Peptides against a protein of PDB entry 8HF1. Designs and how they scored, part 52

Target 1, 320 residues: chain A of PDB entry 8HF1
Amino acid sequence: NVMLYATKPTEVMVSFPHQEQVLTVTRLISAEIEKFYVSLDLMNIGVQPIRRSKSLQCLRDPSKKSFVKQLFNDFLYQMKEYGIYAASIAIISLIVEFDIKRRQAETLSVKLMHRTALTLCEKIRHLLVQKLQDMTYDDDDDNVNTEEVIMNFSTPKVQRFLMSLKVSFADKDPKDICCLVFVERRYTCKCIYGLLLNYIQSTPELRNVLTPQFMVGRNNISPDFESVLERKWQKSAIQQFRDGNANLMICSSVLEEGIDVQACNHVFILDPVKTFNMYVQSKGRARTTEAKFVLFTADKEREKTIQQIYQYRKAHNDIA

## One batch from the design tools (peptide; made by RFdiffusion4, then SolubleMPNN)

Design b1_p12_8_s4 (from b1_p12_8, 5 letters changed)
Fold by OpenDDE base, seed 5:
Structure b1_p12_8_s4 (fold): chain B 320 residues (1-320), chain A 12 residues (1-12)
Amino acid sequence: as target 1 above (320 residues)
Amino acid sequence: SPLTYTPYELLP
């Protein structure tokens, strides 16, 4: 029970400017997704035979349209919250997922739906990569993964996060680092993981210092959607972090209360702390003597964030 | 321009 540990990490808040990066490319992508939603709503996927598998838990959307919209909405969220560079990584996950769903399609109509979604994802990927290349004089795909490109095409939140990592971990011994990064959404874990891999590789001071992994919470709603490969990868990632082969773990807020992660010296909360349980569980991982608990907040939400954290501290002290 | 790292604000 993580609540029983009176951990007193140093609580740090990093403010970032709320700049809506009004990029023409983001507006174009959003408009293409909205046009796709209109077309998707008009698609007759037919009445899928409700195979009465007894477990009500998989509300198999018989249309499978809601799931397609959810993935694009999650992509749009990631593009808004993390920036164009993160979106270029996030779209690859959609491509992989829609290709799997296309291959698994039981009907031609469902196959066509996933093919159309996949075609849109490839178009979005091209638009994103082209925009990243606009800063690079060289058409070489490897040139888009520079520290400069990553920083320029990241939101102020992600910029401050990456800077906080660089300042905190530059030229340190990898063994002295045990870092958790909490994000709200499952898909964000993989997106931020890919971003961090490229950032660490492009940043000499972090190269061979940080070894990131990601862990996605078990989707209790649909164990059938977790590929055997994803489950193996999650187990391997957790084990690598326990064994010290990875020293930075990206986690969704859906850490089942029971994942015993070792005492960490850094905990970053990249997304807003929405619940008391998330505050206590994440803070409860910062257990070393010099542990830091780092929050990110928009300047406009700073006062509200401070007040919310104060309420959570008070509530935690009243239970401890 | 070097992104001016806004110093860590200690939460009061």
Scores: peptide ipSAE 0.219, ipTM 0.758, DockQ to the pose 0.670
Fold by OpenDDE base, seed 3:
Parts: sequence; structure tokens; C-alpha cells
Structure b1_p12_8_s4 (fold): chain B 320 residues (1-320), chain A 12 residues (1-12)
Amino acid sequence: as target 1 above (320 residues)
Amino acid sequence: SPLTYTPYELLP
């Protein structure tokens, strides 16, 4: 019962300017995805046999088309919320997923659908990488992973998050760090993990200080081979974090799923706190002496965020 | 502009 311990972490709010990244490349990518949705709706993929796996009441496997649209919609969200650099990492995950689904396709029509989605992802990747290279003099792919490129092609929220990490952890002993980073969406965990790996590697003050890991929520829907690999990865990631082999963990709704993570000295909430339970559970992980609980808010939403946190504090104190 | 990390301590 996480509610019983009156842990009083220092609560910190970091404001960032609301900037709509109106880049020509983001508009072009959005238009290409919308054009693809029109073509996808016209594709006849036939009636797919419902694999009756007996045990778990499989919520109807979303139609193979709806799954494709979900992945691109999650990509568009990540590009908007985290920026072009994060999108360049997110698109690789879509490429891997569509290549797996293409190889597993039982029909030619489904194989062609996933091939068309994959070709679009390859085009999007090229457009993103080309835009990242506009700041580099040399055409070498390795030059896009600099601190400068990461910062310039990240949203103001992500910029303030990376700066907060640098200020909080520069020249600290890695053994004294136990950090959680909460994000709203499952796919954001892997995207922010990839961004942090590149940022830490490009930032000398953090290279030997921060060792990131990520953990996604248990997808209870499908016992697919991917879910078994993900479950093995999650168990390994949690164990590495418990053993001190990792000192920064990126999480989604994992705390709601009863994953026991150790007491932390830093908790960052990268996305807006939408529920009382998310607030109490995430704050309840900041349990050490001098623990910090850090929230990010757009300047335009600052007052609304303060009022919401005050309501959650009051509700928490009325139950404690 | 130097992105000044202004930690606003949420007032108690």
C-alpha cells in the first residue's frame, strides 16, 4: 500500500515555452501518412482468420489495418511531443515492427500492406535524417548524434528535461543516483531511452554517471513471441536497476501494474500528470532523504497544472 | 537565450 508512507519529496516544477514545431518536414511527413491512410482504406486484405487462442479472452485483435494506423499515430504523437530527433529513433521501431509483420504475413495481400507501410517508414526515416544532417557539414551518419543536434531538434520540454538531468547529475557518483523517468505512452519509453543513450554518450559529464534502462507496461493482450521477448527484457531491466547496473529507469504506467521498483532519490514526470493515481504512485517512489519530484509544464498551462497538483495534494492528505 | 533552469519550488 504505497499511500501509507508520508514521503515528503521536494516538489519542483520546470516551465518550458510552448513552441509548436511548425517545420516543413513535419508537415510533409504528416501529409504522406494521411495519403497512406487513404490508400490503406482502399486495400482489400480479405477476412483474417481469428486465431482462437483459448485462454485469455483476447480482446478482438485490432484489425491488421487498425494496428498499422495505431503505430503511425503513435509516431506522429512522438514527433509532435518530443521533436524530430526523437522521431528519427521512433521510426526505426516502426521499421522493425513492419518487417516482422511482413515476414509473418499469411497472405500476399497482408504481406503487401506491411511492405507498403515499411516503404513509407524508410522514406520518413530518410526525410528525418536529412533534416538532422542540415546542421552537420559532413554527410556521415555519426555526426547527427551530437549534443547540439539532439538539443536543437528536440521540443522545449525535452530540452528542459535534458538540461535538468545535466544540472542534477553532472559529476555525481553513479552509486548515489536512483532516478525514475515517467512517460505516458509505452512506445515513448523506448524512444526516450534511445535519445538518452545518444545524449549521455555525447555529454562527457554524464558518460560515466548515468546508465539508462527502460521498462514498458505488461501488454496483457497478446502472448505473442514479441510479448515474451518484452517480458524477458523487462525482467532483465528491473534486475539491472535493482543490482545498480542501471541508475536511470524510463517507465510508463508500470507502477499501476504492481512492478516493485526500489526507493528513488529523483523522479521526473516528463508528460502531464492526468490522474490522481499517477501522481500518488509516481511521487510515492521518491522516498529517500532529499528526494526530488520534478514536473514539466508548458508556460501557458502552468496555473492549471499548479491548481491540479494542489487538488491532488489535498486529496492525498485527506486519505493519509 | 541561456535556458535558465528556474526550479520553481512548488510552494507548500
Scores: peptide ipSAE 0.197, ipTM 0.732, DockQ to the pose 0.552
Fold by OpenDDE base, seed 2:
Structure b1_p12_8_s4 (fold): chain B 320 residues (1-320), chain A 12 residues (1-12)
Amino acid sequence: as target 1 above (320 residues)
Amino acid sequence: SPLTYTPYELLP
């Protein structure tokens, strides 16, 4: 019961400037996705045969189209919230998912739908990579993964997060680090993980210091859609974090679902704290004497964030 | 220019 331990971590707020990335490439990508939605709505995928497997509830036609739209909407969110560099990583997850769904398609129409989505993802990937290369003199794909490119194509929030990691962990002993990074969405875990791998590899002061892992939330809609591979990967990632083979864990609301992780000395909340439970549970993981609980806020939302945290502190003290 | 890291504000 995380509420029973009066953990008093040092609470820290990092403000970042509210800059909307008004890039032509982001507008073009959004317009291509909207054009694809119009085409997707016109696609007749036909009534899907009810698989007699009791557990695979027949996803009716609307649910397959809805799932495709959800993945692209989550991508658009990641591009907006984390930037173009993060979007270049996020699009790979869509490519993998649509390729799996294309291979698993029972009908030609569903196979064609996922193929069309995949073709759009490849176009988006090309547009993103081309934009990352516009700042590099060399056309080599490896040159887009520099600290400079990552920083320049990340949102101010992600820039401040990466700077916070560098300042907090540069040249430290990996054994002294137990870090959690909370994000709102499951797909953000994979995106920020890929970004951190490249950032750590490009940042000498963090090489051999930070070893990230991620934890994707259980799919609340159907545990049957959680691939056996995703479950195995989650168990392995948690075990690596417990064994100290990983010292930074990116997680969504999964820690609310009863995944017991060790006491941490750093907790970063990358996305806004939307609930009292999220505040108490995430803060309750920062249990060491010198533990830090770090929040990120836009400058325009600073006062609102402070007031919300004071309300949560008061409510927590009234229960304790 | 290195973006000057604004130091952590302690939440008051």
Scores: peptide ipSAE 0.197, ipTM 0.750, DockQ to the pose 0.648
Fold by OpenDDE base, seed 4:
Structure b1_p12_8_s4 (fold): chain B 320 residues (1-320), chain A 12 residues (1-12)
Amino acid sequence: as target 1 above (320 residues)
Amino acid sequence: SPLTYTPYELLP
């Protein structure tokens, strides 16, 4: 039970400017998704047979339209919160997911719906890649994975996060590093993992220092939808982190499910701390004497964030 | 311009 460990990590706050990068490409992508939602609402896909798996009464939207909208809403969130570079990675995950669903479609109407969503994702991918290439002289997709392109097309939050990693871990022994990165959403784990792989590969000081992995929470709502591949990946990622073959783990709120992760010396909270449980559990993983607990906040929300952390500290001390 | 690393504010 993580609550019982009165770990006193050094708490650090990193502020970033709240700049809404209003890029024309992000407005265009948002408008294309909104047009697609109007078209999606007009699609007649018929009544899908409710596959009653006996266990969880989760009313799947019989239309499967809600799930399509959820994936695009998660993409729009990632584009806003992490930037265009992160969005270029996030869109690939949507392409893979919609292609799987298109192949698994039981009806022609559902197959067509997923095909239309896939075509939109391909258009969005081209718009994002083209915008990343505006900084490169070469039309080669591999040239967009430079430190400069990653930094320029990331939000101020992600820029400060990457700089914090570079300053914290440049030229260190990989064995001395045990880092957790907490994010709110499951899909963000994959997106930030892909971004970190490219950033580490483009940054000589980090190439042989950081080996990232990611962990997504179990889909408690639909264990049948957790692909055998995702379950194998999670087990492998946890084992690699336990064995020291990976030294940076990106995770969502998965640690609530009793996954015993080692004592870490660095814990980064990339997204806002929304709950007391998230604060206590994430802080409770920073167990070494020199452990750092790093928070990111927008300058406009700095005072509110400080007050919230003081309230959580007080509440934690009243329970300990 | 090199993004000036804002020093870590130690949360007191």
Scores: peptide ipSAE 0.186, ipTM 0.750, DockQ to the pose 0.689

## One batch from the design tools (peptide; made by RFdiffusion4, then SolubleMPNN)

Design b2_p13_1_s1 (from b2_p13_1, 9 letters changed)
Fold by OpenDDE base, seed 4:
Structure b2_p13_1_s1 (fold): chain B 320 residues (1-320), chain A 13 residues (1-13)
Amino acid sequence: as target 1 above (320 residues)
Amino acid sequence: SLNEPIKEISLEV
């Protein structure tokens, strides 16, 4: 039972212009992924050995092709929702994952499939980095991590989020900050974490103020397939946030499962609030007297978002 | 522009 604490945080909505960054590079990347899907469907990977998981439910290991498509679809979502800069970080996570899967491949055909996916990710990374460098006079890859490059290659949503962080936390004592950032997808936590690290390092007013961490959800599909490394990382990240060694936590819907996180003074909802439970649980983390609960909405969806929040607020008051 | 003030809409009812 998530105790419906009657938290009265100050609820704020930040609007942003709905600009589809229709860059030529995003169209090229999308077209290369679609060509790869056609090629992937033609690949003969053979019959997969049914891994006898010790749990009697033969959860068919999702077709290794389906998993590859899921990762690229999550990448395309991140590129669309967060921008080219966030996509340049997201693609590195795909490279790491496909390299691990390539090394763990039991058959030559599966090894070749993951190798082809990896080669596509390297091509995408090159296209993204080249586009970020178009604003830098120096060919040095390290020079793309400036505040200016991050802001110019981020979506209006991410721009307003970063500005909201700067205005909220510039030159504050790090001990007075307990911030949560909610995102919809597991992979977005890692992407936004990497973006925030680079943004904080490039922003003097935040460099010694914000220490971010991220929390990835438990993989509900198979707790046995969670790497020992991911479980250790989650425990370490939560402990650092409890100890005050981190003061900003990026998380997905995982806080539903009774992870006792301290009372926060700021809660940012970076992605649309899709459920009443997500609204109540995320708002229920803003427990201090001056707590802020910040929502982001596109100008086109503003009225619909306001009406949805009023419906959730009414439903919450009718239960309390 | 990067200098546009954040349009915060108070949802305080």
Scores: peptide ipSAE 0.244, ipTM 0.817, DockQ to the pose 0.124
Fold by OpenDDE base, seed 5:
Structure b2_p13_1_s1 (fold): chain B 320 residues (1-320), chain A 13 residues (1-13)
Amino acid sequence: as target 1 above (320 residues)
Amino acid sequence: SLNEPIKEISLEV
């Protein structure tokens, strides 16, 4: 039994400066969301009928108000972690979701709640786009999608990620690239996908090199809330990556659920590695010769991150 | 090796 020593991927750590983006616009947006939460708590949406047959799931069905708050909290997280450019993309996903929920509303009170949330999202979108336009001389909406605007309005983490992609893949053959990008949150996959589409389109060295896709894992909270459309999209995205029609896949930690993805030559971990399982599974996808496993860390957390990686290496070697 | 140092990269923006 020749144990083929699977070539261990080269582990790379990219450091970035800790900058608290103290933008006036981010403070204004946060204050408008907090005012909206006070208004939302006062809204009478009626007692939702507990459907008898799903009583255990209905006790776990977040109140329609809790779901609205969750989406805005996830937006605030994305704005903080990825920057205002990523937030301008993330807010569009909230607009789409609240418009769907507004149209599907069974009561006038629930319809009004989703309408008020939608109006807030449109205000937030306007504030974000106006701030992106402050660097552009032309009022054209297309001018906010330049490499310069994307870089200047992204967090240091996202800047280092985009630079790492450019340095790693500029002018390469797209067939030689099989890249995974891991993120912690489900909604981050689509946000970073939209950011990468605009960045690749604005970067000539990447335009015909990288073809991104995203995959959101199964929603374990409610498989009933996964639209038939989302499940079809996930299957199509995986198939495109398997066929080589996409060479970069953005995925959440839900690759833990046994999604068979190809052996990759690059694995990027955009968010902190919080678990040993995430470390083993993500690293276990970097299986080609000279594969790279790239981590991002704030300078203030560098030592802690290094020690955590050595602990994970030791634990992995004790199991292997 | 288990003790192989992590390759560190600092990218300037």
Scores: peptide ipSAE 0.395, ipTM 0.882, DockQ to the pose 0.792
Fold by OpenDDE base, seed 1:
Structure b2_p13_1_s1 (fold): chain B 320 residues (1-320), chain A 13 residues (1-13)
Amino acid sequence: as target 1 above (320 residues)
Amino acid sequence: SLNEPIKEISLEV
């Protein structure tokens, strides 16, 4: 029971400036997605055959369009919260998902819907990559993966996170590092993982120091949505982290449901702490000697965040 | 600047 152990990690808050930098490219992408939603609403995909499989998801017609909209809404969130560079990684996950759904389509109308979504994702990817290339001399995709490009096209939150990693782990022994990074959304785990791979590879002081992995919580709503591949990946990632072959693990907040991750010396909360349970459980992973628990907050939300953390501490002490 | 020291605020009371 994570609540019963009085973990006393050093609790730190890192503030970041709120930059409402609305880039022209982000406005264009948002407008293209909104136009696509209008087109999607007009698409007649017909009554989908209810698969007689006893899994309660009668995927009625609204659910397939709703899922397409959910993926694009999650992409828009990631672009806003993490920046253009993270969005260029996030869009690849949508491309993969829509290609899978296109291949699995039971009807021509559904196949066309997923093909149209895929074509939009390809267009968005080109717009993002072109914007990243504005800082490169060469048109090579590899030149967009530099520390400089990653930092300049990341939000202030992500910039402060990457700086915190560099300061915390530069030239350290990989064996002395056990780091968790908590994010709110499942799809953010893979996005931040891809960003970290490129950042670590481009940062000499972190190269061969940090080996990232990611895990997504089990979506209890449907174990059937976890592909056999995702379950294999999750088991492999957890095992690599236990064996010390990976020393940084990106986790969604859904890890509340019984994935026993080892005690860590660093815990980063990249997204806002929305619940008492998330606070207690994530903090309860920072259990080594001199463990550090790091929160990120916008400067404008600093006082509110501090007050919320004190309320959670009080509530935790009243239960413990 | 990206080279500014990270302002860490201790939440330890």
Scores: peptide ipSAE 0.212, ipTM 0.805, DockQ to the pose 0.125
Fold by OpenDDE base, seed 2:
Structure b2_p13_1_s1 (fold): chain B 320 residues (1-320), chain A 13 residues (1-13)
Amino acid sequence: as target 1 above (320 residues)
Amino acid sequence: SLNEPIKEISLEV
């Protein structure tokens, strides 16, 4: 039972200003997605064959339209919660997904639907990349992957997360680091992973210090070829983290699904703690003597977050 | 303790 060995990690709350990034590009992207939803609702894709061996998603929506909307809604969430830089990485994951679904399409109408979604993703990608380039002063270094660009186009939450990593791990021995980063959504794992790779590469104090990996929950693994790659990746990532070849692991609720990760000295909760189980499971991974459990909260949600953590502490002590 | 205050950090950007 993870509860029996509760070393009490130091709980830390990092506050950030609640700023909506009022960027014209984010409004344009949102408007293009809404226009696409209207067009998608008008698309006649016909009756899809329900095969018993298909993923739960294919069983829930025979039209597969809800899945397309889910991916764009997840993207919109990531753009809002993590910023334009993270969105530029997140959109690539949608491109890959829609290209796979386009290739796997059983009908021309479904193929066209995924092609239209893919075309929108490429337009969004162009708008995002163009906006990231607007801050590169030198025409010759089209490298939008600088520390400055990452920081400037990240939300205040992500900025403080990156700063917290830099302060916590600058010039440390990689072997002394065992870090978990919890996020709510599976697609956020890959997005934040890509962001961290670029941030670490752009930050001299972290380049040889942090080696990130990510893992996603099992419940979303389709039976398709993509799922075989995801399963292989997940097994490799977990093994690298166990072997110490990776020292930072990004997870989406994976501990609730019974995936065993090692005891860590740092646990970051990048998204709000929505469940008592997530609180206990994530906190229960911070098991070293000087372990830190770091939360991020908007200033406007500070009091509510504090009260929620005290409630979770109480509930945890009542059952421990 | 149950009432141990959460350590708060404000990072300036």
Scores: peptide ipSAE 0.398, ipTM 0.880, DockQ to the pose 0.769

Design b2_p13_1_s2 (from b2_p13_1, 8 letters changed)
Fold by OpenDDE base, seed 5:
Structure b2_p13_1_s2 (fold): chain B 320 residues (1-320), chain A 13 residues (1-13)
Amino acid sequence: as target 1 above (320 residues)
Amino acid sequence: SLNDPIVELELEV
């Protein structure tokens, strides 16, 4: 039994300034969502007939109002954590979801609820795009996807992440790159994927170097809501990454036991490491020689993050 | 080793 001493990845911590983005547009959007919640609570959606087989989900939210609130709360989180540019991409995913739910509505009241949510998303999209256009001299929608606009309307964390990609991968051979990016939330995978596509397209040094994909973990909460299309897309994305047709994969923390992803040379943790299991599983993917394991921390949390990393290192060595 | 320093990077934007 040759215990291949897998070369332990170099742990890198990138600090970023804690800036509260005090933008008037973010306050306006938050206030419009809160007004919508008051209106939503007053909506009579009726008692949905409890079908026996879906009893647990129907018992959790018979009105489907909680799901609508969850999507807007996830959007507000993304706007806060990743910035206005990321929010402009995230809102499109809500528009698509609410349009699907509107078309699938079994009752006129549920159809109206999803229509009202959709109208709010379109208003939010307009407010976000207008704010992105304030830095562009030309009214062309394509002009909002520049490196400058992406950087200026991203949070300090996302700015440092994009810079770390540029510094790490500028003008490299795409075959030498096997990168994982871990995020906490399912919806963040698609949001950061869209942001990276636009950033790579606007950054000549990364164009034809990085080919991103995203994978969302299995939705254990509702296997019935995963479209056949989403499951096919996930399988295709994993296969493209295995075949080397994609060299950067964005994953939610639900890399459950059993996604055999190749040995990577770079692992980025964009969101805080909350559990020892997440630390071990993500770090355990950085298996190549000179592999890097990159963490992002706010300056205010630097000391706490360092102490947490040393605790996780100790706990990992006690098991190994 | 357990004591390998964490590499700190400050990237200026």
Scores: peptide ipSAE 0.463, ipTM 0.908, DockQ to the pose 0.808
Fold by OpenDDE base, seed 3:
Structure b2_p13_1_s2 (fold): chain B 320 residues (1-320), chain A 13 residues (1-13)
Amino acid sequence: as target 1 above (320 residues)
Amino acid sequence: SLNDPIVELELEV
């Protein structure tokens, strides 16, 4: 009886300094979004038609105003958690979404609401790009995507994540790499994907080593709200990762829902582990020999994070 | 095991 000792992954904790870099630009952007919310609350967009889903639950289509506020709140979260460079990528996704919704608007009032949101996003993009250019002597837009600019305008957590990738994967064979990166929020997947594309392109040691993809999990609340384009993208991204054409996959917590992803040798948890299920399921993807499970913690939360990991280990052993 | 150490890494920027 060869006891297949399931090699448990090595748990690694990377500490980072808790520095809230409160830049003047981030305060200005937050104040402009708050002013916009006051204006948005005063807008009369009329009664929205209730879309009857064919499924027996009348999912009230979230109010068109609530969706606009959600996108800006997710942007503010990304700017705080990942930094100004990540925010400059995140705002482009809002611009695209509001332009689509402006074109699809059934009423003039809804069209004007999405146009006002779009104009604010364009102003925010300009403020972010100007701040990224403050470190470059040349006015050329292409110079803002350097390793130095990415590092200087990223939070300490993101800096430690990028350094951990460089240390872990410098000069490795791309075929020997199967990496997962977990993030909490759906919109963070695309933001961190864009950041990693630019970072890998600017870092010679990683350019031919890492090929990233991103996967946004299925929205279980309504498969009908997933665009046919998003479903095609997800299937293509998963297939590229299975075929080895991509060796790093960025995922939200929705990998919990039974997407068959291969056994990985590296699992990075970029956001705090908030639940036992997230811990077990993400750690359960690190199944190869010598697999690493890497967590990031603020120095102030180090002891609390260690205690939480030991509690999760105990709870997992009591069920297993 | 329950007692396996967590490896701590400090990366200098």
Scores: peptide ipSAE 0.462, ipTM 0.906, DockQ to the pose 0.813
Fold by OpenDDE base, seed 1:
Structure b2_p13_1_s2 (fold): chain B 320 residues (1-320), chain A 13 residues (1-13)
Amino acid sequence: as target 1 above (320 residues)
Amino acid sequence: SLNDPIVELELEV
């Protein structure tokens, strides 16, 4: 029970300037998604035949359009919260998902819907990559994965996160690092994982120091909807982190669901702490005497964040 | 303690 240990990690707050991303490309992408939603609402996908197969795969037609919109809304969130570099990675997850759904489509109308979504994702990917290439002299796709491009096309929050990793872990022994990175959304885990892989590879001081993994929560709907591959990946990632083969784990609110992760010396909360439970559970993983619990806040939300931390400290002490 | 200050870090980019 994570609540039973009075963990006294050093609480660190990293401030960042609140910058609204005023990029023409982000506005164009948002407008293309909005146009797509209008088109999607007009699509007649018909009533899906209730397959009598015992698999819960009989998602009713409204759920299929809703799922498409949810993925694009999650993408728009990631683009806003993490930047266009992170968005260039996030869009690949949508491409993969829509290609799977296109191939699994039981009707021509549903196949067409997922194909149209996929075509939009490829257009978005092209717009993002083209914008990342504006800083590169060469049209080589590998040139967009530099430390400079990652930093320039990341939000101030992500920039401060990456800098905090560099400052915290530059030239350290990998065995002395046990780091958790908490994010709010499932899809953000994979997006930030891809970003970190590229950043670490492009940052000599972190190369061979940080070995990231990611862990995605169980789908809130049913363990039966987790692909066998996702479950295998999750088990493997957790085991690698336990064995010290990975020393940085990106996770969502998964730790609430009883995944026993070892005690860590660093816990980063990349997204705002919205609940007391999230605070206690994430902070409860920072158990070493020198453990750091690092939060990120916009300057405008600094005072509110400080007050919220003191409220959570008080509430935690009243239960302990 | 409950009153331990939050360490504030400003990182310049």
Scores: peptide ipSAE 0.457, ipTM 0.906, DockQ to the pose 0.739
Fold by OpenDDE base, seed 4:
Structure b2_p13_1_s2 (fold): chain B 320 residues (1-320), chain A 13 residues (1-13)
Amino acid sequence: as target 1 above (320 residues)
Amino acid sequence: SLNDPIVELELEV
């Protein structure tokens, strides 16, 4: 029972122009991933030894090919939804994951599959970094983390999100800030966290104001397969946010019934609200009297978003 | 209230 606290946060809708960033580099990357999928389907990786745990057989593609495709599909989603700059951070997470899977491979064929995926990620990383450098006069990879590069290579949604943070929090006391940022996908939490770290470091008005953390929800699929590191990270991130050592938390799930997070004064929904439960639970975190609940909408979806908010308000009032 | 206005913001980039 989520106590439906009658939270009356101010609902804010930020509009952004629907510009598909049709860059040549994004088309090249998409085409390279599609070519890789064709090659991946032709790879004979053999029958994997059935690990005796019957419960895991249904969820793991016995070929591990579907997992490789899922990671690249999540990358393509992040590149489309958040832009090239966010994609340059997201690809590093794929590199790390495929390198771990390559080292853990039980067969030469599976090792080769993960090596081929890793080589593609390195090529994609090079294409992304080279495109970010087109705005820099210096060939130094460290110079791509400027406010200007982040803004120019981010989607209109991400640009408006970053501006909303700057307008909301510039030169404020960090103790007065308790901010949640909701995203749809688990992998987006880490990508947006990396983007925010670089943006905050490039923005003087935010450097000593915002301290971000990220948390991924518990993987309901298998609590036993959450790495000891992921569980330690989640506990540490929540504790830092409770202690006020972090004042902005990026999360992909509504902090399930039982994660007591302090009353937040800002809740940002970076991705579309798909369910009434997500609306109620995320809005229910904005508990202060002056709390803001901020949504982002493309101009083309503005009317539909407004109608959806009024429908959710009505449904919430009928239950309260 | 159900009728509280949604605050619309257009941020210039």
Scores: peptide ipSAE 0.443, ipTM 0.902, DockQ to the pose 0.742

